Peptides against a protein of PDB entry 4JHK. Designs and how they scored, part 6

Target 1, 212 residues: chain A of PDB entry 4JHK
Amino acid sequence: EDYKIQSFDLETQKLLKTALKDPGSVDLEKVSSVIVDQSLKDQVFSREAGRICYTIVQAEAKQTNGSVFRRNLLNRLQQEFKAREETRKRSTQEWVCLVSFICNIFDYLKVNNMPMVALVHPVYDCLFRLAQSDALKNEEEVDCLVLQLHRIGDQLEKMNVQLMDELFNLLRDGFLLQEDLSSMGRLLLLEILEFRAGGWKLSDTAQKYYYS

## One batch from the design tools (peptide)

Design b1_p10_1_s1 (made by RFdiffusion4, then SolubleMPNN)
Fold by OpenDDE base, seed 1:
Structure b1_p10_1_s1 (fold): chain B 212 residues (1-212), chain A 10 residues (1-10)
Amino acid sequence: as target 1 above (212 residues)
Amino acid sequence: SWADIADEME
């Protein structure tokens, strides 16, 4: 199985591979730190890191019945979340990577085969931030918002439909009323509105219309 | 913390 770790140097790749197979033999705090750091820099990795993290969590649970990696990961992620406005000001790319990563963790890091309840409001907070007027004018943030909703929107709605309704009220307002939206941004918002209305799915024809 | 909540779900 390919865990998409080619962006790391060889030594770090070895560390991660060992963590995946024998987590008890490595510094799991260091592993979590490396994963978070890279997720903030690489959008591709940030979208894939959840699967890596879940594998490490499962490996540690089986090996020692421990949760050291998960605790370190979540503590670091929570710190980054708390500082998200500073991150956004410093780097839009790092901000959207952070959002992508937290959404990916929500998607993959199940506990007893259930979504992690602790991440529901933080994920919504990130998406609501992306839905604000100052963010909707930035195509990179709109791309991130729409992408995450495609990936985990159905799961998030199941956790809290009221928040999802409120979020999409903002998106409809942005689509209809915000004058400084780009044509592409407006198109993406329309697409995601239709995506949810269609039960979080689109026909092949509709997908081609918006993304080809 | 998020970590504590996750542990509580176990």
Scores: peptide ipSAE 0.750, ipTM 0.974, DockQ to the pose 0.906
Fold by OpenDDE base, seed 4:
Structure b1_p10_1_s1 (fold): chain B 212 residues (1-212), chain A 10 residues (1-10)
Amino acid sequence: as target 1 above (212 residues)
Amino acid sequence: SWADIADEME
């Protein structure tokens, strides 16, 4: 299958392609580092990165019954998560890339076809941080928050409905009470409130209204 | 660690 890795140089592309087919023949720590580094710079890549990571995990499991790649990936992600406040202060763009990547790993990196329990609270922590007043005034952070909830909100709710209720209480309060929300930010918050209320579904009419 | 928890799910 085709994977979007054109943003890497040819040598790195070869490394990734080999990892996808024959993970035992490459340095999987290096592979994980390359994927994380790029995901922290390109939010669009983070979605593809999740799919790539899952494929490598499955290939390694089938080939050697090992989990070296997954361990290296998760260890690096955990380090980045721990430093998330410093990342946010340094670069909003890198911060939203980090959140996007963690969410996409949650979405794609299933274990025995189940969501990874270890990532539930970290994902919620990221989303709660995006739902704070100082973040809601930044359109880039609101975009990230709403995008992740569209992608994995239904899955996250199944893992912990109480946290989801608390999160959406913050979003409702932000929508109603925060004065320095942009018009687009307010529109996006309204849309995601409606999205969840509708069972994590959006009609075609609503889609055109909010995203055209 | 996250890695350890993931291994425990296997």
Scores: peptide ipSAE 0.750, ipTM 0.974, DockQ to the pose 0.905
Fold by OpenDDE base, seed 2:
Parts: structure tokens; sequence; C-alpha cells
Structure b1_p10_1_s1 (fold): chain B 212 residues (1-212), chain A 10 residues (1-10)
């Protein structure tokens, strides 16, 4: 099984692999810290880190009935979320990585097979921030926004349809009224509007059209 | 905290 941890040094890779199969033998606080740190820097990792985290959570629960990793992970994530505006100001890349990571955690880190209720509003907050005019003019932020909605939009809507309606009102307005959208940004917004309107589905042909 | 909420969901 490939957990896409190639960006780490070999020692850290070993640490993570051990955490995945024998979490009781490693410092899970350190593991969580390493995962969060890398998720803020590596876009590929940030998109897949949720799967890694969930696996570790499950492994620890089964091994020791503990939740040390999840607790440390969520505490750190909450800290980063609180500082999200500072992060955005410092680095657009780190900001979109943070959003991607939070969304990925929402997607994968189920508790009793249920979505993490605590993350619903934080995820929406991130997406709403990406939907603001100052963010829509940045292709990197638009890419992030649209990507997350493709991945978890249907799940988020089930958790709070009112917020999703409000979000898409902003996106529609952005598409129609935002003057400094890039051509690609405008295309992506149109695509995601159609995606939701179609029940969070898009034909392969249409998908290729928008992303070609 | 998020961590506490997660624990409560168990």
Amino acid sequence: as target 1 above (212 residues)
Amino acid sequence: SWADIADEME
C-alpha cells in the first residue's frame, strides 16, 4: 500500500510506516506534528494525508484502544486553522495546502463511520474564504476551492445545505460579476456550478472539456 | 476542542 510519503527523509518515512502498523511503538505526537508540517508544504501529501491519518487512528484504536494520535492531530489542526489568515498572508501555497489538508481530514477521518461534526464549519469557513473576491482572482486559490468541492462537496452539503447554498451563491456571483477572474478561474467556477447542479456529478466528456 | 468532540463521538 502506497501512502505517498516519498517527500520525507528515510528516517521519517520509517517512523510513519511504523506508526501505520504499530502505533504504540512510536511517539504519536511527533508523528502528528510531522504530518501536519509536511501537509502545509507538500500539496500532493496534503491531499492524501487524511488517508494516512485515518489509518493510524484505526491502528491505534485497535492496538491500544487509544486516541493519542487523533487528539494531537486535531489539536494541531485546530491551531493551524485559527491562524489561517496569517498563513494565507505568509504563503498562498501553505494556505491552500492547509485547506486541502483540512478537507482531506474531513473526508477520511470518520468517527464511528460518521463525518467529524467539528470540522463542518471550519471546512465551510475555509471554502467561504476561498470564495471571497480577493481569493477568486488567484488561480491557485480557485483551483483549491474547486478541487475540494469536487472531493467533498456532496458530503458537506449533506451536513449543512444552507451553508452550501450560500457558498454557491458567492461562486455564482463571482462567476458573473468578478472582473479580474482569470479565464481558467472562470471556467472552473462554471464547471463547479454545473457539477453541483447536476447532483455533484459531471460526465467524463464534460469533465475533460473543462479541464483540457 | 475538536479533539474533545471527536472523543465524544466514540
Scores: peptide ipSAE 0.749, ipTM 0.974, DockQ to the pose 0.899
Fold by OpenDDE base, seed 5:
Structure b1_p10_1_s1 (fold): chain B 212 residues (1-212), chain A 10 residues (1-10)
Amino acid sequence: as target 1 above (212 residues)
Amino acid sequence: SWADIADEME
């Protein structure tokens, strides 16, 4: 398979390629660190990173029946999650990258073809944070919130419908009651409300209206 | 930890 790793230098690219094919021959802690570092500064890469991580996890399991890479990855991610409020204060961009990466790991890093239950509450915590009034007024945070719900909302709802109902109650209230929303932010909230109401699907006509 | 919970799912 082809993986988008052109943003790394040649040495790191070789490291990642080797990890994908022969994880036992490389330092998997270093590999996980490199992937997390890049994902925390590039939201586009974070999606590809999820796929890369899953491939490495499967390769290591098959090769040695080990889980060294996954353990290092999740430990680092958990550390970043615990510090999420400080990250948000320091940089909105880094914060939305963190949320995006956590959501992408949830999306791709399946265990026995099941979502990782450990990430359900952390993902909801991130989305609830993005749904607070101080975040909804920032278009970058609204973009992130709506993007993640489009990607993994249906999966999250299956894991906990009550939390999803509570989250969307906040989004509805934000849409209706918050005065300092941007026009685009309000439009995006309306779109995601309609998206869920339609069974996590959007008609082609509606999609063109909101994104074209 | 998240890592431990993931291992428990195996």
Scores: peptide ipSAE 0.752, ipTM 0.974, DockQ to the pose 0.902

Design b1_p10_1_s2 (made by RFdiffusion4, then SolubleMPNN)
Fold by OpenDDE base, seed 2:
Structure b1_p10_1_s2 (fold): chain B 212 residues (1-212), chain A 10 residues (1-10)
Amino acid sequence: as target 1 above (212 residues)
Amino acid sequence: SWADIVDEME
């Protein structure tokens, strides 16, 4: 499989490939750190890193019945989450990468085929932050918000419908009342409102309309 | 920690 690790240097690629196949032979703390670091810089990687992480978790569990990688990954992710406002202030790009990464981890990193309960509120916290007026005026943040809701909205709603209702109340208000939304931002908000209203589905025709 | 909570899910 292609795990989209071409953004790393060759030595690091080798490290990651080894972690995917033989996690017991590498420093899994280092591997987790490298993945998090790159996820904060590369939007494409941040959206794909969950699959890589889950594969490593599965490989380690099968090989040693261990969870060293997962623990290190979650610890680092929690640190980044705690510093999310600082990250947002420093770099919108890094902030949206962080959100994308944490959502991707939520999406892929299942435990006993169940979502990680620990990430539910953190994910909502990130999405609520993106739904604030100061964030909705930034198209990059709106793109991130809508993308994550497309990817994991249905899963998140199953975990907490009340929070999802509250989130979409904010999005509706933003769509209707916020004056400094970009045309694309407003269009994306409308689309995601319709997406949820349609049971987290959108017709192919509508999809093309909003994203073509 | 998140890690601890997830460990408890095992």
Scores: peptide ipSAE 0.736, ipTM 0.972, DockQ to the pose 0.925
Fold by OpenDDE base, seed 1:
Structure b1_p10_1_s2 (fold): chain B 212 residues (1-212), chain A 10 residues (1-10)
Amino acid sequence: as target 1 above (212 residues)
Amino acid sequence: SWADIVDEME
């Protein structure tokens, strides 16, 4: 099974592999910190780290009935979320990685086969921030916004349809009214509007049109 | 905290 940890050095890879199989034998606070740190730097990893985290959570639960890793992960994630505006000002890349990672955790880390309700508002807060005028003019942020909505939009809507309606009102306004949107940004917004309108589905023809 | 809320889900 490939958990896509090749971006780490060999020592850290060993740490992560051990955490996946025998979480009780490693420092789970350190493991969580390493995963968060790398997720903030590597967009590919930030989008895939949820599966790794879920596996570790399951392994620890089965081994000790504990939740040390999950608690440490969520605490660190909450700290990063709190500092999200500072992160955005420092690095757009780190900011979109943070959003991607939070959304990925929401997607993969289920508790009793249910989404973490604690993450619903934080995820929406991130998406609403990406939907503001100052963010919509940045293609990197628009890419992130649209990507997350493609991945978890249907799940988020099930948790709070009113917030989703409000979010898409902003996106529609951005599409129609914001003058400094790039052509690509405008196309992406149109695509995601159509995506939701189609029940969070897109035809193959439309997919090729927007992403070719 | 988020962690506390999630713990309550179990």
Scores: peptide ipSAE 0.736, ipTM 0.973, DockQ to the pose 0.926
Fold by OpenDDE base, seed 3:
Structure b1_p10_1_s2 (fold): chain B 212 residues (1-212), chain A 10 residues (1-10)
Amino acid sequence: as target 1 above (212 residues)
Amino acid sequence: SWADIVDEME
């Protein structure tokens, strides 16, 4: 299985590969730090990092019945979440990477095959922030919002339907009423509205239409 | 903390 760690230098790749197979032989705090740092810089990695993290978590649990990696990962993630507004002000790119990473962790890091309840509200908080008027006018933020809803919207709704309804009320209002919404942003919002209305499913043909 | 909450899920 390819874990898509080609963006790291060779030494770090070796570290990550070892963590995936023999987590007890590496500094798992360092591993978590490296993954978080890269996820905040590279959106491509941030959307895939969840799978890597899950594998490391499972490997450590099996090997030592420990959770050092997961604890360090979640602690760092919580710190970044707390500072999310400052991050957004500093760099839109880092902000959307943060959101993508949090959503990806929610998607992949299952505990006893269940979503981490601790991340439900933080994820919604991020998505609600992206759904505000000042964010909807930025195509990069709209892209992020729509992408995450495509990936984890159905799971999030199962955790809290009321919050999802409220979120989509904002998106519908943005689509219909916000004047400074870009043409592409408006198209993406329309697509995601239809996506949920269709039970979080769209045909490949429909997806190609909106993303062509 | 998030970490503590997740640990409790085990």
Scores: peptide ipSAE 0.737, ipTM 0.973, DockQ to the pose 0.905
Fold by OpenDDE base, seed 4:
Structure b1_p10_1_s2 (fold): chain B 212 residues (1-212), chain A 10 residues (1-10)
Amino acid sequence: as target 1 above (212 residues)
Amino acid sequence: SWADIVDEME
């Protein structure tokens, strides 16, 4: 199984591999911190980090019935979330990485096969921020928004359909009314509107059209 | 905290 940890140095890779197999033998606070730090820097990793985290959580639960890693992860993530506006101002790249990471944690890190309810509003908050006019004009933010909705939109809607309706009202208005959208941004908004309207699915033909 | 809420889900 490939956990996409090649972006780390060799020492850190070893740390992560050990955490995946024997979490009790490593500093899980450090592990969580490293994962969050890298997720803010590497968008590819941030998109896959949820799977890594889930594996570590399961390994620790099996080994010691503990949740040290999960607690540290969530605490650090919550700190980053709280500072999200500052992060966005400092670096759009780090901001979209943060959103991607939070969404992937939501997607992969299930508790008793259920989404973590604690992350529902934070995820929506991030998506609503990406749906604001100042964000919609940035293609990088639009890409992030649409990608997350493709990945977890159906799950989020099940948790709160009212918020999803409100979010998509903003997206519709952005698509129709905002003049400084890029051509690709406008196309992506249209696609995601159709994606939800179609029950959170898209034909292969349509997929190629919007993302080719 | 998020961590506390998730712990309650166990």
Scores: peptide ipSAE 0.739, ipTM 0.973, DockQ to the pose 0.928

Design b1_p10_1_s3 (made by RFdiffusion4, then SolubleMPNN)
Fold by OpenDDE base, seed 5:
Structure b1_p10_1_s3 (fold): chain B 212 residues (1-212), chain A 10 residues (1-10)
Amino acid sequence: as target 1 above (212 residues)
Amino acid sequence: SWADIAEEME
């Protein structure tokens, strides 16, 4: 199985490869730190990171019945989440990377084939923050919001339909009432509104309209 | 913590 870790130096690549195959032979705290650090600066990697993390978690559980990696990973992620407003003020790019990573961990890091309940409210908190007026005027934040809803919206709704309804009420109001939305931002909001209305699916015609 | 809750799901 191929994991996209070419962005790391050779030594770190070896570390990650070993963690995937023999997690008991490496420092799993260091491994988790490396993955989080890279995910917080590369939004594309954050999706791959979710898959990598799940593999390491499963490998460690099978090898030692341990959960050292997951514990370190989630503790670090929770720290970053708590500091999310400061991160957003410092860098929009880092903020959207953080949101993307949290959402990807929610998507991939299943426990007994179920989403981690602990991440439901944190994910919604991030999405609600992106749905505020000061965020909707920033295309980077709108891109992130819409991307995450495309990826995990259906799963999140199953966990809490009330919060999803409230979130989309905000998005509808933003689409209709907010004056300083960019043309692209408004288009993306319309698309995601239609996406959910269609059962978290988009017709080929609609997809071409919004993304071609 | 998130980690504790995850372990409770095991």
Scores: peptide ipSAE 0.733, ipTM 0.972, DockQ to the pose 0.904
Fold by OpenDDE base, seed 4:
Structure b1_p10_1_s3 (fold): chain B 212 residues (1-212), chain A 10 residues (1-10)
Amino acid sequence: as target 1 above (212 residues)
Amino acid sequence: SWADIAEEME
C-alpha cells in the first residue's frame, strides 16, 4: 500500500516505512510521537495517520504479539485530550487537528475488528465541545465537527445512540437559535442534520447543493 | 488508561 508521508523529511519517512514493515527494528515510542506531532499540525494528515497507525499495530502484533506502539500512541493521545481546552485557547487550528486525529484513530484503529470502546466518550466529548455556542461561531470548528460526523457518525451512533441524540439536539438548537453563525456554518449544520436524518447518507441532489 | 482498556479488548 501507498501511504502519504511526503510531508516528513527523508529520515523520518524511512523511519515510518520501516515501522510499517518491520516494527521491531525501530523505536516505536519515537514513531508514535512523530505521528502524533504531525497530526496535531495537519488535519489532512490525521486521516492518513489513522491508516498508518492501524498498519503498524497489525504489523507489530503479527511480528512480536506486542502492542508497544499502540500503548505509546494512546497514552500520548490521552495526554493531549486532557489538555484540549488549553490547546483550543492557544490555537483553533491545533484544536481541530486534535479532534480530527482522535476521530480518525477511532475510525481506523480497530481491536479485534471492533471500535475502541475507550475512545467513545472522548470522541463525543470533543464533538460536544465543538457544538457549544462559542465554537459554533467559528467556521473552522464547524467544518471540523461536520467532517467528523460525516466520517464516523454512523459508527459513533452504534456505540451510543443517546449521546448522538443529545449532540444533534445541540446542533439543531445552534442552527435555529444562534445569531452569530456564518452563512456557511448554518448551511453545514443543516446539511449534517439532513445527513443523519437520511440514515447517514446523502442523495446526489443534496451533495450538489451543499458541496458544489 | 485508554491503552489498558484497549489491551483488555484483546
Scores: peptide ipSAE 0.732, ipTM 0.972, DockQ to the pose 0.906
Fold by OpenDDE base, seed 1:
Structure b1_p10_1_s3 (fold): chain B 212 residues (1-212), chain A 10 residues (1-10)
Amino acid sequence: as target 1 above (212 residues)
Amino acid sequence: SWADIAEEME
């Protein structure tokens, strides 16, 4: 299985591969730190890092019944979340990578085959931030918002439908009322509104209309 | 913390 770690140097790739197979033989704090750092820089990795994280978590649990990696990962992620406004001000790219990574962890890092309850409100907080007027005018943030909703919207709604309703009220308002939305941004908002209305599904015809 | 809550789910 390919875990998309080609963006790391060879030494770090070896570290990650070892963590996947024999987590007890490596510094799992360092592993978690490396994954978070790279996820903040690389959108491709940030979108896929949840899978590798889950694999490491499972490997450690099976090997030692431990959760050192998960603890370190979540602690670091929580720190980054807390500082999210500073990150956004510093770099839109890092901010959307952070959101993507948090959403990806929510998607993949199940506990007893259940979504991690602790991440529900943090994920919504990120999406609500992306739905604010100052963010909706930025296509990069709109892209991120719509992408995450495509990936995990159905799961998030199952966890809290009231928050999802409130979020989409903001998106409808943005679509209808915000004057400084780009044409593409407005199109993406319309698409995601229709996507949810269709039960978090999109026909092939509709997909081609919005993305081709 | 998030980590603590995750452990509580186990």
Scores: peptide ipSAE 0.734, ipTM 0.972, DockQ to the pose 0.907
Fold by OpenDDE base, seed 2:
Structure b1_p10_1_s3 (fold): chain B 212 residues (1-212), chain A 10 residues (1-10)
Amino acid sequence: as target 1 above (212 residues)
Amino acid sequence: SWADIAEEME
């Protein structure tokens, strides 16, 4: 199975592979640290890191009935979340990577096959931040917002439909009223509005239209 | 913490 860890050096790749197979034999705090660090730098990895994390969590649980990795991961993630405004100010790329990562963790890191309740509001907070006027004018942020909603919007709505309604009210207003949206940004917002209106579904033809 | 909440869900 490909876990998309090519961005790491060979030594770190070995560490991660070992963590996936035999988590008890490695420093899981270090593993969590390198995953978070790389997720903030690599968009591709940040979008896939949740799968890696969940696999490690499951492996550790089965091997030792422990949760050292998850604890360290979530603690670090929470720290990054708290500093999200500073991150956004420093680097839009790191900010969208952070959002992508936290959304990916929400998507994959299930507990007893349930979404982690602790991440619901943090995820919404990130999405609401991306839905603000100062963010909607940035194509990179709009792309991130729309991508996350495509991936986890239906799950998030099930957790809190009121927040989702509020979020999409902002998106609708942005689409209709914000003058400095790029053409692509406006198109993406329209698409995601239609996506939700259609029950979080969109035909392949329509998808190609909006993203081509 | 998020970690604590996750453990409570176990």
Scores: peptide ipSAE 0.731, ipTM 0.972, DockQ to the pose 0.903

Design b1_p10_1_s4 (made by RFdiffusion4, then SolubleMPNN)
Fold by OpenDDE base, seed 5:
Structure b1_p10_1_s4 (fold): chain B 212 residues (1-212), chain A 10 residues (1-10)
Amino acid sequence: as target 1 above (212 residues)
Amino acid sequence: SWADIFDEQL
């Protein structure tokens, strides 16, 4: 199986490839740091990063019965989460990359094929932040919010339906009442409202309306 | 920490 790591320099690519196949032979703290750093810059990579992280976690567990990579990854991610408001103030792009990466880690880092319980509330916290009025007026943040709900909304709802109801109450209010939404932002909110109402899938009619 | 909670879930 191939992993998309072309954005890294040759030395870092070799490091990542070695971590995937022989994690015991590399500095896994450094590997985790490199992956987090790149994920905070590139939202597209953040999805691939989730898959890479899962592979390294499993490889280390099987090879050495270790958890150095996972622990370093989660500790770094938690640090970034705690500083999320400062990140948002500094750069909307970095903020949405952070949210995307946290959501992708939630999506890929399963615990015995179950969702990681530790990330349920942090993910909801990020999505609730994106659902506030000051974020809904920014199309980049609305894009991120809707994308994550498409990816992991059904999984999150299974973990806590009450929080999901509260989140969508905010989104419905934003759609109906907020005056400074962009046309695209309002369209995306309507789409995601219908997406959940349809059981986290689009009807044929909705598919044609939003994506034709 | 998230890392500790993960270990507890295993």
Scores: peptide ipSAE 0.684, ipTM 0.964, DockQ to the pose 0.927
Fold by OpenDDE base, seed 3:
Structure b1_p10_1_s4 (fold): chain B 212 residues (1-212), chain A 10 residues (1-10)
Amino acid sequence: as target 1 above (212 residues)
Amino acid sequence: SWADIFDEQL
């Protein structure tokens, strides 16, 4: 399997590869820290980090029946979530990376094939923040919002349809009423509105229309 | 904590 860790230096790549195959032989606290740090500065990695984390969690559970990696990962993630407004003020890029990472963890760290209940409200909180007027005017935030809804919107709706309805009311209002949306932002909002209306599915032709 | 809730959900 390709875990897409090419963005790390060779030493760190070796550490991650070892964690994936033999987690008991490495410092899993350090591994979790490295993954979180990279996810906060590289959106491409933050998008894929969930799969890496899931594999390490499974490997540690199978090898030692341990949960050191998972606990350190989630504790750090919770700390970053708590500080999300400060992160957003400091760097839009880091903020969207944080949101992407949280959503990716929600997507991949299933609990007995069920979503992690602990992350439902935090994920919605992030998406609602991205749906506010001051965020919708920023293309980076709109891109992030729409991307996450494409990936986990159907799962989130199953957990709380009321919150999803409220979120999409904001998106509809933004699309219709907000004057300082970029052309691309408006297009993306229209696409995601259509995506949900279609049962969280779009034809390949429709996808090409909006993104190609 | 999220970590504790995860453990409880298992």
Scores: peptide ipSAE 0.685, ipTM 0.964, DockQ to the pose 0.883
Fold by OpenDDE base, seed 4:
Structure b1_p10_1_s4 (fold): chain B 212 residues (1-212), chain A 10 residues (1-10)
Amino acid sequence: as target 1 above (212 residues)
Amino acid sequence: SWADIFDEQL
């Protein structure tokens, strides 16, 4: 299987592969730290890191009945979340990577096949931040916002439809009223508005229109 | 913490 770990050096790749198959033989705190660090600087990895995290969690649970990796991962992620405004000020890229990673963890790290309740409000907090006018004018942030809503919007809505309604009110207002949106940003907002209105589904034709 | 809430949800 492809866990998209090609951005790591070969030694780290070996470490991750070992963690996936034999978590008891590696320092899982270190593994979690490496994954978070890379997720904060690699947008491609941050969007897919949830799957590898879930696999390691499952592997450790099965092998040692342990939760070292999961606890370290979530603690580190929570620390990064708490510092999200400072991260955003420092680097838009790191900020959108953080959001992407949190959303990806929400998507993959389920509890008994149910969403992690702990992450519902944090995810919404991130998305609401991306929906503010100062963020909507940045195409990189709009890209992140729209992508996450495509990936987990339906799940988030099931957890709290009121927050989703409020979020999309902001997006609609941004689309209609904000003057300094990029052309692509405005197009993406329209697309995601239509996406939700269509039950979180979009035809292939419509998708190509917005993204090709 | 998120980690604790996760454990509680199990």
Scores: peptide ipSAE 0.683, ipTM 0.964, DockQ to the pose 0.883
Fold by OpenDDE base, seed 2:
Structure b1_p10_1_s4 (fold): chain B 212 residues (1-212), chain A 10 residues (1-10)
Amino acid sequence: as target 1 above (212 residues)
Amino acid sequence: SWADIFDEQL
């Protein structure tokens, strides 16, 4: 299976590959730290890291019945979440990478095929932050917001429809009332509004219109 | 912690 780990040096790539196949032979705390660190810097990796994490979690559980990786991953992720406002002030890129990573973990780390309850509110908190006026004016943050809603919006809504309604009220207001949206940002907001209204799906024609 | 909640959900 292909994992997008090209952004790491060769030594770290070997570490990650070993963790994926033989987690008992590596320092899984170190592996988790490396994954989180890179997820905050690399947008492509941040979007794919959930799949990698899922595989390592499963591999460790099967091999040693352990949970060292998962526990360390979630502990570090929670620390980063707690410091999210500081992260946003320091770097918009790191902030949107953090959101992307949290959403990706939510998408992949299922518990008995059910969403991780612990992440529902944290994910909504991140999306609500992206939906504030000071964030909507930044196209990079709008891109992140819309992307996450495309990926996990339907799942989040199933967990809490009231919060989703509130979130989309903010998005509609932003689309209609906010004056300093970029042209692309406004287009993306319109698209995601239509996406949810259509049952979290768009026709192929509509998809091409907004993204091609 | 999130880690503890995850374990509890298992």
Scores: peptide ipSAE 0.691, ipTM 0.965, DockQ to the pose 0.886

